# Ledger of designs, part 152: peptides against a protein of PDB entry 5ONS

Target 1, 181 residues: chain A of PDB entry 5ONS
Amino acid sequence: MFKKFDEKENVSNCIQLKTSVIKGIKNQLIEQFPGIEPWLNQIMPKKDPVKIVRCHEHIEILTVNGELLFFRQREGPFYPTLRLLHKYPFILPHQQVDKGAIKFVLSGANIMCPGLTSPGAKLYPAAVDTIVAIMAEGKQHALCVGVMKMSAEDIEKVNKGIGIENIHYLNDGLWHMKTYK

## One batch from the design tools (peptide; made by RFdiffusion4, then SolubleMPNN)

Design b2_p27_4_s4
Fold by OpenDDE base, seed 2:
Structure b2_p27_4_s4 (fold): chain B 181 residues (1-181), chain A 27 residues (1-27)
Amino acid sequence: as target 1 above (181 residues)
Amino acid sequence: MEEEKKKEEEEEKKLDEYAEELKKEYL
C-alpha cells in the first residue's frame, strides 16, 4: 500500500473529525481490536483532536497530536501503523517469519507460505483476512502489518503461494512520514 | 509531562535506529 508513497506527493488534505465521527471510529476500532479497549483513551485522549489525513488511492490515516495511529483504504478495515504497533504490540495477533524472509518483507513483498512453515518461523492459528503483525526470527519489533490470504491451517497444508499480504512495512512511505501536524 | 515526552522521543529514536539497522543489514 505504501511502497511508492510520499507525503509530499500523495497527501491530499487533512480534516479534523467531529465528535460523532470519532465515537463511531472508536467503536469500530474496539470491534476490530477488542484488546485495545482499555488503552484507547490513552491512544486517543478525549481532550485531543482526531484528524484524518486523506491520501491518494482512497487511503485515510487517523492521527492524534501528529501521531499516525491507524490507516484504511476505501473505507475498509483499519490497520494500526507500525509506530503504534511498536508501542502496543498486543493490538494484533502475531505471525513470525524465518530469517530468510526478512529481506523480502522489508522490500514490500508478500509473504509466501514456506517463510511461515520453515524452521525459525512460527505460525499461529488465524483465519483468512485477519490483520496480523509480522515478527521475524531473532528480531524484537514487528517488521510488517499484513493480512492473512490463507488460513494458518491452509498455509501449513498447502505450503505454496501467498500466505500473507504485505500491507505496511518498516521503511515504507508511511513509516517515513513519521508525524503529521 | 516533559519526562514522558522525552521518553517517547527516545523510544521513537530507538525505533528509527532499529529500522535503519535492518535496512542496512538486509537491503
Scores: peptide ipSAE 0.576, ipTM 0.886, DockQ to the pose 0.939
Fold by OpenDDE base, seed 1:
Structure b2_p27_4_s4 (fold): chain B 181 residues (1-181), chain A 27 residues (1-27)
Amino acid sequence: as target 1 above (181 residues)
Amino acid sequence: MEEEKKKEEEEEKKLDEYAEELKKEYL
């Protein structure tokens, strides 16, 4: 999603959200990420304005005090930014790729099944379309936010093709955006 | 204004430091 993203070229505008819209978004976030509920007031304090940065290709980035929290495309599901995910690693279920997959993930490549079934990988139960944090062998922080294109069961059985779609990765255009006020 | 700018600079610095740490981890 952000492989060729540049803040200067791809941001269209920024809007401040109404209270009713914020409430709806918070409810959606809790629905998508039940574990976030106790932390949501810390992530999105009631006193702080919530903004959406509108980008090209129907990308929207949810921000509070300039911090990039979540993003979506075409009013689809929200994804946490890696920066938020690093603060709250439990927001997403995890998958772990092997060491060999790291360089490909960091180039924006989708995660292939062998990178999830190898000895250095850890594959956890997850359904198709589940948004997941991609961890790496021997690393502490998630390097990618992805979407399961196959179930964990099918990844293990088939062990061929795209297991997880790479949505947002370390050092992509969204990562480089850092903040937006 | 000066205090806000200083806070923004400090926040940006922290983000840069964090990014450099992650680069050491992955890059």
Scores: peptide ipSAE 0.341, ipTM 0.790, DockQ to the pose 0.225
Fold by OpenDDE base, seed 3:
Structure b2_p27_4_s4 (fold): chain B 181 residues (1-181), chain A 27 residues (1-27)
Amino acid sequence: as target 1 above (181 residues)
Amino acid sequence: MEEEKKKEEEEEKKLDEYAEELKKEYL
């Protein structure tokens, strides 16, 4: 989603959200990420304005005090930014790729099934379309936010093709954006 | 509050360094 993203070229405008819209978004975030509920007032303090940064290709980034928190494309689900996920690693279920997959993940490539089933990988139960944090063997922080394209069960059984779509990864255009005020 | 802010800034810097190190190692 952000492989060729540049703030100067791809950001269109920024909109401050109304209180009612913010409430709806908070409810949606709790529904998508139940573990975030106790932390949501810290992440999105009631006193602070919530903004949407509108980008090309119908990408929207949710921001508070310039921090990039979540993003979505069109009317799709919200994804946490890696910067938020690093602060709150429990927001997403995890999957772990092997060391061999790291270079591909960091290049924005989709995660292939063998990288999730090989020694050094850890595959946890997850359904298709689940948003997941991609961890790596021997690394402390998530490399990527992805979406399951196969269930964990099917990844193990089929062990071929795209297991997880790479949505946002370290050093992509969104990572380099850092803040927006 | 200043100590907490400094700690957060240091943690953010460490994460930026982490990302840069990974880039240098794998790309």
Scores: peptide ipSAE 0.582, ipTM 0.884, DockQ to the pose 0.911
Fold by OpenDDE base, seed 5:
Structure b2_p27_4_s4 (fold): chain B 181 residues (1-181), chain A 27 residues (1-27)
Amino acid sequence: as target 1 above (181 residues)
Amino acid sequence: MEEEKKKEEEEEKKLDEYAEELKKEYL
């Protein structure tokens, strides 16, 4: 999603949200990520304005005090930014790729099934379309936010093709945006 | 508040360094 993204070229505008809209978004976030509920007032304090940064390709980034928290495309599900995910790693279920897959993940490539089933990988139960944090063997922080293209069961059984779609990865265009004030 | 802000800035810096190190190692 952000492989060729540049803040200067791909950001259109920024809109401050009304309180009612913020409440709706908070409810949606709790629905998507139940574990975030106790932390949501810390992530999105009531006193702080919430903004949407509108980008090309119908991408919207939710921000508070310039911090990039979540993004979505075409009013689909929200994804946490890697920066938020590093602060709150429990927001997403995890999958772990082997060391051999790291290069590809960091280049923005989709995660192939063998990288999730090989020694050093850890595959956890997850349904198709589940948003997941991509961890790596021997690495502390998530490399990528992805979406399951196959269930964990099917990844193990078939062990061929794209297991997880790479949505947002370290050093992509969203990562380099850092803040938006 | 000021100490918390400094801590957050340090954590952000460490995260940036982590990402840069990974890029240098694998790309």
Scores: peptide ipSAE 0.584, ipTM 0.890, DockQ to the pose 0.971

Design b2_p27_5_s1 (from b2_p27_5, 11 letters changed)
Fold by OpenDDE base, seed 3:
Structure b2_p27_5_s1 (fold): chain B 181 residues (1-181), chain A 27 residues (1-27)
Amino acid sequence: as target 1 above (181 residues)
Amino acid sequence: SEKEKEELKKQEELVKKNLKEIEEEEK
């Protein structure tokens, strides 16, 4: 989603949200990520304005005090940014890839099944379309935010093709944006 | 429940640790 993303070229405008809209978004976030509920007031304090950075290709980034928190495309589900996920790693369920897959993930490539079933990888139960954090052996922080294209069960059984779609990865255009005030 | 409280405490400690590490890496 952000492989060729550049703040100067791909950001269209920024809008401050109304209180009612913010409330709706918070409810949606809790529904998508139940584990975030105890932390939502810390992440999005009531006293702080919430803004949407609108980008090309119908991408929207939710920000508070310039910090990039979540993003979505075409009013689909929200994804946490890697920067938020590094602070709150428990927001998403995890999957772990082997060392050999790291370079491909960091190039924006989708995660193939063998990278999730090989030694060094750890595959946890997850249904299709689940948003997951991609970890790697020997790395503390998530490398990528992805979406399960196959269930964990099917990944183990079939062990061929795309297991997880790469949505946002370390050092992509969104990562380099850092802040927006 | 006590189990929920324990999990929340673990999360709090983890978040504090992560924030500290991020700040140190930015120096």
Scores: peptide ipSAE 0.507, ipTM 0.894, DockQ to the pose 0.976
Fold by OpenDDE base, seed 2:
Structure b2_p27_5_s1 (fold): chain B 181 residues (1-181), chain A 27 residues (1-27)
Amino acid sequence: as target 1 above (181 residues)
Amino acid sequence: SEKEKEELKKQEELVKKNLKEIEEEEK
């Protein structure tokens, strides 16, 4: 989603959200990520304005105090940014790729099934379309936010094709955006 | 539940650790 993303070229505008809209978004976030509920007041304090950075290709980034928290495309589901995920790694279920897959993940490549079933990888139960954090062997922080294109069970059984779609990865355009005030 | 409280406590500790590390890296 952010392979060729650049803040200067791809950001259209930034709007401050009304209270009612913020409430709706918070509810949606809790629905998508139940584990975030205890942390939502810390992540999105009531006293702080919430903004949406509107980007090209119908991408929207949710921000608080310049911190990039979540993003979505075409009014789809929200994804946490890696920066948020590094603070709150438990927001998403995890999948772990082996060391050899790291370079490919960091190039924006989709995660193929063998990279999730090989020694060093750890595949956890997850249904299709689940948003997941991609961890790497020997690394503490998530490398990528992805979406399960196959269930964990099918990944193990079929072990061919795209297991997880790469949505947001370290050093992509969103990562380099850092903040937006 | 007690289990949920324990998990939350672990999360709190982890978040504190992560925030500290990020702060140190940004200095």
Scores: peptide ipSAE 0.513, ipTM 0.896, DockQ to the pose 0.956
Fold by OpenDDE base, seed 1:
Structure b2_p27_5_s1 (fold): chain B 181 residues (1-181), chain A 27 residues (1-27)
Amino acid sequence: as target 1 above (181 residues)
Amino acid sequence: SEKEKEELKKQEELVKKNLKEIEEEEK
């Protein structure tokens, strides 16, 4: 989603959200990520304005105090940014790729099934369309936010093709945006 | 539950650790 993203070229505008809209978004976030509920007041304090950075290709980035928290495309599901995920790694279920897959993930490539079933990888139960954090063998922080294109069960059985779609990865355009105030 | 409470405590400690590390990297 952000492979060729540049803040200077791809950001259109920024709007401050109304209280009612913020409440709706918070409820949606809790629905998508139940584990975030205890932390939502810290992530999105009531006293702080919530903004949406509107980008090209119908991408919206949710921000608080300049911090990029979540993003979505075409009013689809929200994804956490890697920067938020590095603070709160438990808000997404994890999948772990082997060492050999790291360089491909960091190039924006989708995660192939063998990279999730090989020695060094760890595949956890997850349904299709689940948003997941991609961890790497020997690394502390998530490398990527992805979406399961196959269930964990099918990844193990088929072990061929795209297992997880790469949505946002370390050092992509969104990562380099850092903040937006 | 007690289990949930313990998990929350672990999360709190992890978040504190992560925030500290991030702050150090940004300096």
Scores: peptide ipSAE 0.513, ipTM 0.896, DockQ to the pose 0.950
Fold by OpenDDE base, seed 4:
Structure b2_p27_5_s1 (fold): chain B 181 residues (1-181), chain A 27 residues (1-27)
Amino acid sequence: as target 1 above (181 residues)
Amino acid sequence: SEKEKEELKKQEELVKKNLKEIEEEEK
């Protein structure tokens, strides 16, 4: 989603949200990520304005105090940014790739099934379309936010093709955006 | 529940740790 993303070229505008809209978004976030509820007031303090940065390709980034928190495309599900996920790693279920897959993930490549079933990888139960954090063997922080294109069960059984779609990865355009005020 | 309280406590500790580490890495 952000492989060719550049803040100067791809950001269209920024809008500040009304209180009612913020409440709606918070509810949506809790629905998607139930574990975030205890933390939402810390992540999105009531006293702080919430903004949406509108980007090309129908991408919207939710920000508070310049911090990029979540993003979505075409009014689809919200994804946490890696920066938020590094603070709150439990927001998403995890999958782990082996060391050999790291360079490919960081190039924006989708995660192939063998990279999730090989020694050093860890595959946890997850249904198709689940948003997941991609961890790596020997790395502390998530490398990528992805979407399961196959269930964990099917990944193990079939072990061929795209297991997880790469949505947002370290050092992509969103990562380099850092802040927006 | 007690289990929920324990999990929340673990999360709090983890978040504090992560925030500290991020701050240190940025320096």
Scores: peptide ipSAE 0.513, ipTM 0.896, DockQ to the pose 0.981

Design b2_p27_5_s2 (from b2_p27_5, 14 letters changed)
Fold by OpenDDE base, seed 1:
Structure b2_p27_5_s2 (fold): chain B 181 residues (1-181), chain A 27 residues (1-27)
Amino acid sequence: as target 1 above (181 residues)
Amino acid sequence: SEALKKELEKQKKEVEENLKKLKEEEE
């Protein structure tokens, strides 16, 4: 989603959200990520304005105090940013790739099944379309936010093709945006 | 439940540690 993203070229405008809209978004976030509920007041304090940065390709980034928290495309589901996920790693279920897959993940490549079934990888139960954090052997922080294209069960059984779609990865355009006030 | 309380405390510690590390990396 952000492989060729540049803040200067791809950001259109920024709007401040109304209280009612913020409430709706918070409810949606809790529905998508139940584990975020205890932390939502810390992540999105009531006293702080919530903004949407509108980008090309119908991308919207949710921000509070300049911090990029979540993003979505075409009013689809929200994804946490890696920066938020590094603070709150439990927001998403995890999958772990082996060391050999790291360079491909960081190039924006989709995660192939063998990278999730090989020694050093850890595959956890997850259904198709589940948003997941991609961890790596020997790394503390998530490398990528992805979407399961196959269930964990099918990844193990079939063990070929795209297991997880790469949505947002370290050092992509969104990562480089860092903050937006 | 006690289990939920323990999990929240664990998460709290994890967040605090992560924030500390991130701050150190930015300095």
Scores: peptide ipSAE 0.496, ipTM 0.886, DockQ to the pose 0.978
Fold by OpenDDE base, seed 2:
Structure b2_p27_5_s2 (fold): chain B 181 residues (1-181), chain A 27 residues (1-27)
Amino acid sequence: as target 1 above (181 residues)
Amino acid sequence: SEALKKELEKQKKEVEENLKKLKEEEE
């Protein structure tokens, strides 16, 4: 989603959200990520304005005090940014890739099944379309936010093809955006 | 529940540690 993303070229505008819209978004976030509920007041303090950065390709980035928190495309599901996920790693379920897959993940490549079933990888139960944090052997922070294209069960059984779609990865265009005020 | 309370405390500690590490990495 952000492989060729550049803030200067791909950001269209920024709008401040009304209170009612913010409330709706918070409810959506809780629905998607139940474990975030106790933390929303810290992540999105009521006293602070919430903004949406509108980008090309129908991408929207939710920000508070310039911090990039979540993004979505075409009003689909929200994804946490890696920067938020590094602070609150429990927001998403995890999958772990082996060391060999790291370089490919960081190039924006989708995650193939063998990278999730090989020694050093850890595959946890997850349904198709689940948004997951991609961890790596020997790394502390998530490398990528992805979406399960196969269930964990099918990844293990089939063990070929794309297991997880790479949505947002470390050092992509969104990562380099860092902040927006 | 006590279980939830304990989990929240663990998360608080994790967040604090993460924030500390991230700050150190940026310096």
Scores: peptide ipSAE 0.498, ipTM 0.887, DockQ to the pose 0.972
Fold by OpenDDE base, seed 4:
Formats: structure tokens, C-alpha cells, sequence
Structure b2_p27_5_s2 (fold): chain B 181 residues (1-181), chain A 27 residues (1-27)
């Protein structure tokens, strides 16, 4: 989603949200990520304005005090940014790739099934279309936010093709935005 | 519940540790 993304070229505008809209978004976030509820006031303090940065290709980034928190495309599901996920890693279920897969993930490549079933990888139960954090063997922070294209069970059984779609990864265009006020 | 309280305390510690580590990595 952000492989060729550049803030100067791909950001269209920024809008401040009304209180009612913020409430709706918070409810949606709790529905998607139930574990975020106790932390939502810390992530999105009531006193702080919430903004949406509108980008090309119908991408929207939710920001508070310049921090990039969540993003979505075409009013689909919200994804946490890696920067938020590094602070609150429990927001998403995890999958772990082996050391050999790291360079490919960081190039924006989709995660192939063998990279999730090999020694050093850890595959946890997850349904298709689940948003997941991609961890790596020997790394502390998530490398990528992805979407399960196959269930964990099918990944193990079939063990070929795309297991997880790469949505947002370290050092992509979104990562390099850092802040937006 | 006691289980929920325990999980929240665990998460609190994890977040605090992550914030500390992130600051250290940026320095």
C-alpha cells in the first residue's frame, strides 16, 4: 500500500474530525481490536483533536498530535501503524517469519507460505482476512502489518503461494512520514 | 475479574518497557 508512497506527492489534505465522528471511529476501533479499549484514552486523549490525513488511492491516516495511529483504504478496516504497534504490540495477533524472509518483507513482498512454516517461523491460528503483525525471528519489533490470505491451517496444509499480504512494512512511505501536524 | 486485572497490569508493564526501549533506540 505504501511501497511508492511519498508524503509530498501522495497527501491531498488534512481534516479535523468532529466529536461525533471521533466517537464513531473509537467504537469501530474497539470492535476491530477489543484489546485496545483500556488503552484508547491514552492513545487518543479526549482533549486532543483527531485528524484524518487524506491521501491518494483513497487512503486515510488517523492522527493525534501529529502521531500516525491508524490507516484505512476505501473506508475498509483500520490498520494500526507500525509505530503504534511497536508501543502496543498486543493490538494485533502475531505471526512470525524466519530470518531469511526478513529482507523480502522489508522490500514489500507478500509473505509466502514456506516462510511461515520453516524452522524459525511461528504460525499461530488465524482465519483468512485477519489483520496480523508480522514478527521475525530474533527481532523485537513488528516488521510488517499484513492480512491473512489463507487461514493458518491452510498455510500449513498447502504450504505454497501467498500466505499473508504485506500491507505496511518498516521503511515504507508511511513509516517515513513519522509525524503529520 | 482478577484475570482481567492481571492481564491489564501485564500490558501496562509491556507498554512501559516498549516506550523505554523505543526511546533508547532513537538515542
Amino acid sequence: as target 1 above (181 residues)
Amino acid sequence: SEALKKELEKQKKEVEENLKKLKEEEE
Scores: peptide ipSAE 0.497, ipTM 0.887, DockQ to the pose 0.962
Fold by OpenDDE base, seed 3:
Structure b2_p27_5_s2 (fold): chain B 181 residues (1-181), chain A 27 residues (1-27)
Amino acid sequence: as target 1 above (181 residues)
Amino acid sequence: SEALKKELEKQKKEVEENLKKLKEEEE
């Protein structure tokens, strides 16, 4: 989603959200990520304005005090940014890729099934379309935010093809954006 | 519940440590 993303070229505008809209978004975030509920007031304090940065390709980035928190495309589900996930790693369920898959993930490639079933990888139960944090063998922080294209069960059984779609990865265009005020 | 309380305390410590590390990396 952000492989060729540049703030100067791909950001269209920024809008401040009304209180009612913010409330709706918070409820949606809790529904998507139940574990975030105790932390939502810290992540999105009531006193701080919430903004949406509108980008090309119908991408919207939710921000508070310039911090990039979540993004979505075409009013689909929200994804946490890697920067938020590095602070609150428990927001998403995890999957772990082997060392050999790291360089491909960091190039924006989708995660193939063998990279999730090989020694050094760890595959946890997850349904199709689940948003997951991609961890790597020997690394502390998530490398990627992805979406399960196959269930964990099917990844193990079939062990061929795309297991997880790469949505946002370390050092992509969104990562380099850092902040937006 | 006690289980929930323990989990929240664990998360608090984790977040605090993560924030500390991130600040150190940005300096």
Scores: peptide ipSAE 0.494, ipTM 0.886, DockQ to the pose 0.973

Design b2_p27_5_s3 (from b2_p27_5, 12 letters changed)
Fold by OpenDDE base, seed 3:
Structure b2_p27_5_s3 (fold): chain B 181 residues (1-181), chain A 27 residues (1-27)
Amino acid sequence: as target 1 above (181 residues)
Amino acid sequence: MEEELEQLKKEEEEVKRNLEELEEEEK
């Protein structure tokens, strides 16, 4: 989603959200990420304005005090940014790729099934379309936010093709954006 | 292929630096 993203070229506008809209978004976030509920007031303090940065290709980034928290495309589900996920790693279920897959993930490539079933990888139960944090063997922080294109069960059984779609990865355009005020 | 590999290595090094920075910020 952010492989060719540049803040100067791809950001269109920034709007401050109304209180009612913020409440709706918070409820949606809790629905998507139940584990975030106790932390949501810390992540999104009531006193702080919430903004949406509108980007090209119908991308919206949710920000508080310049911090990039979540993003979505069109009216789809919210994804946490890697920066938020590094602070709150429990927001998403995890999948772990092997060491060999790291360089490909960092190039924006989708994650192939063998990279999830090989020694050093860890595949946890997850349904198709689940948003997941991509971990790597020997790494503390998530390398990528992805979407399961196959269930974990099917990845194990088929072990061929795209297992997880790469949505946001370390050192992509969103990562380099860092903040937006 | 060689240029791509060098670019990937550069990106990996940058990510490493970024992760180190994040770890320092968390302290």
Scores: peptide ipSAE 0.028, ipTM 0.507, DockQ to the pose 0.029
Fold by OpenDDE base, seed 1:
Structure b2_p27_5_s3 (fold): chain B 181 residues (1-181), chain A 27 residues (1-27)
Amino acid sequence: as target 1 above (181 residues)
Amino acid sequence: MEEELEQLKKEEEEVKRNLEELEEEEK
């Protein structure tokens, strides 16, 4: 989603959200990520304005105090930014790729099944369309936010093709945006 | 709150180091 993303070229505008909209978004976030509920007051303090940064390709980034928290495209599901995920690693279920897959993930490539079934990888139960944190063998922080294109079961059985779609990865355009006030 | 802030700072530093290591592995 952010392979060719540049803040200067791809941000259209920024709007401050109304209280009612914020409430709706918070509820949606809880529905998507039930474990986030106890942390929402810390992530999105009531006293702080919530903004949406509107970008090209119908991308919206949810921000608080300049911190990039979540993003979505075409009013689809929210994804946590890697920066938020690093602070709150439990927001997403995890999958782990082997060492050999790291360079491809960091290039924005989709994650192929063998990279999830090989020695050094760890594949956890997950349904299709589940948003997941991609961990790297031997690393503590997620290198990618992805979406399961196959169930974990099918990844193991088929072991061919795209297992997880790469949505956001370390050192992509969103990562480099860092903050927006 | 102060302890949490310190922990977050440490985590940010660790993320930076981790990123640098990953970038080196990418090359």
Scores: peptide ipSAE 0.033, ipTM 0.585, DockQ to the pose 0.072
Fold by OpenDDE base, seed 4:
Structure b2_p27_5_s3 (fold): chain B 181 residues (1-181), chain A 27 residues (1-27)
Amino acid sequence: as target 1 above (181 residues)
Amino acid sequence: MEEELEQLKKEEEEVKRNLEELEEEEK
């Protein structure tokens, strides 16, 4: 989603959200990520304005105090940014790729099944279309936010093709955006 | 407040180290 993203070229505008809209978004976030509820007031304090940064390709980034928190495309599900996920790693279920897959993930490549079933990888139960944090063997912080293209069970059984779609990865355009005030 | 700030800085440094390690694996 952000492989060729550049803040200067791909950001269209920024809008401040009304209180009612913020409430709706918070409810949606809790629905998508139930574990976030106790932390939501810390992530999105009531006193702080919430903004949406509108980007090309119908991408929207939710921000508070310039921090990029979540993003979505075409009013679909929200994804946490890696920066938020590093602070709150429990927001998403995890999958772990082997060491050999790291360079490919960091290039924006989709994650192939063998990279999730090989020694050093860890595959946890997850349904198709689940948003997941991609961890790397021996590393503490997520390197990617992805979407399961196959269930974990099917990845293990079939072990061929795209297991997880790469949505957002370290050093992509969103990562480099860092903040937006 | 000072303790919290120090903790945040420590966490940021940890993220940076992790990123550097990942970049080394990318080579």
Scores: peptide ipSAE 0.040, ipTM 0.556, DockQ to the pose 0.065
Fold by OpenDDE base, seed 2:
Order: sequence, then structure tokens, then C-alpha cells
Structure b2_p27_5_s3 (fold): chain B 181 residues (1-181), chain A 27 residues (1-27)
Amino acid sequence: as target 1 above (181 residues)
Amino acid sequence: MEEELEQLKKEEEEVKRNLEELEEEEK
């Protein structure tokens, strides 16, 4: 989603959200990520304005105090930014790729099934379309936010094709945006 | 591959530092 993203070229505008819209977004976030509810007031304090950075290709980035929190495309599901996920690693279920897959993930490539079934990988139960944090063998921070294109069960059984779609990865355009005030 | 791994390491170090700073500010 952000392989060729540049803040200066791809941001259209930034709007401050009304209270009613913020409430709706918070409810959606809780629905998507139930475990975030106790932390939501810390992540999005009531006293702080919430902004949406509107980007090209119908991408929207939710921000508070300049911090990039979540993003979505075409009013689809919200994804946490890696920066938020690093602070709150429990927001997403995890999957781990082997060392050999790291370079490909960091190039924006989708994660192939063998990279999730190899000895250095860890595959956890997850349904299709589940948003997941991609961990790397021997690393402590998520390197990618992805979406399951196959269930964990099918990844193990079929072990061929795209297992997880790469949505956002370290050193992509969103990562380099860092903050927006 | 080595370059990408080095990059990942640098990013992790930055994140770790940032997290430590945030933890100190919230005390």
C-alpha cells in the first residue's frame, strides 16, 4: 500500500474530525481490535483532537498529536501503523517469518506460504482476512502489517502461493512519514 | 539481504529508544 508513498506527493489534505465521527471510529476500532479498548483512552485521549490525513488512492491515516495511529483504504478495515504496533504489540495477532523471508518482506513482497512453514517461522491460528503483525525470526519488533490471504490451516496444508498480503512494512512510505501535525 | 537486515536492526534500535523515552515521560 505504501511502497511508493511519499508524504509530499501523496497527501491531499488533513481534516480535524468532529466528536461524532471520532466516536464512530473508536467503536469500529474496538470491534476490530477488542483488546485495544482498555488502551484507547491512552492512545486517543478525549482532550486531544483527532485528525484524518487524506492521501491518494483513497488512503486515510488517523492521527492524534501528530502520531500516526491507524490507516485504511477505501473505507475498509483499519490497520495499525507499525509505530503504534511497536508501542502496543498485542493489538494484532502475530505471525513469524523465517530469516530468509525478511529481505522480501522489507521490499514489500507478499509472504509466501513456505516462509511461514519453515523451521524458523511460527504460524499461529488465524482465519482468512485477519490483520496480523509479521514478526521476524530473531527480531523483537514487527516488521510488517499484513492480511491473511489463506487461513493458517490452509497455509500448512497447501504450502503454496501467497499466505499473507504485505500491507505496511518497515521503511515504506508510511514509516518514513513518522509524524504529521 | 545483509543490507536489509542492517536496516531492520537500525529501525529496531530507533523504536526501542523511542519506547524508552516514552516510558520515561509517562512516569
Scores: peptide ipSAE 0.037, ipTM 0.536, DockQ to the pose 0.042

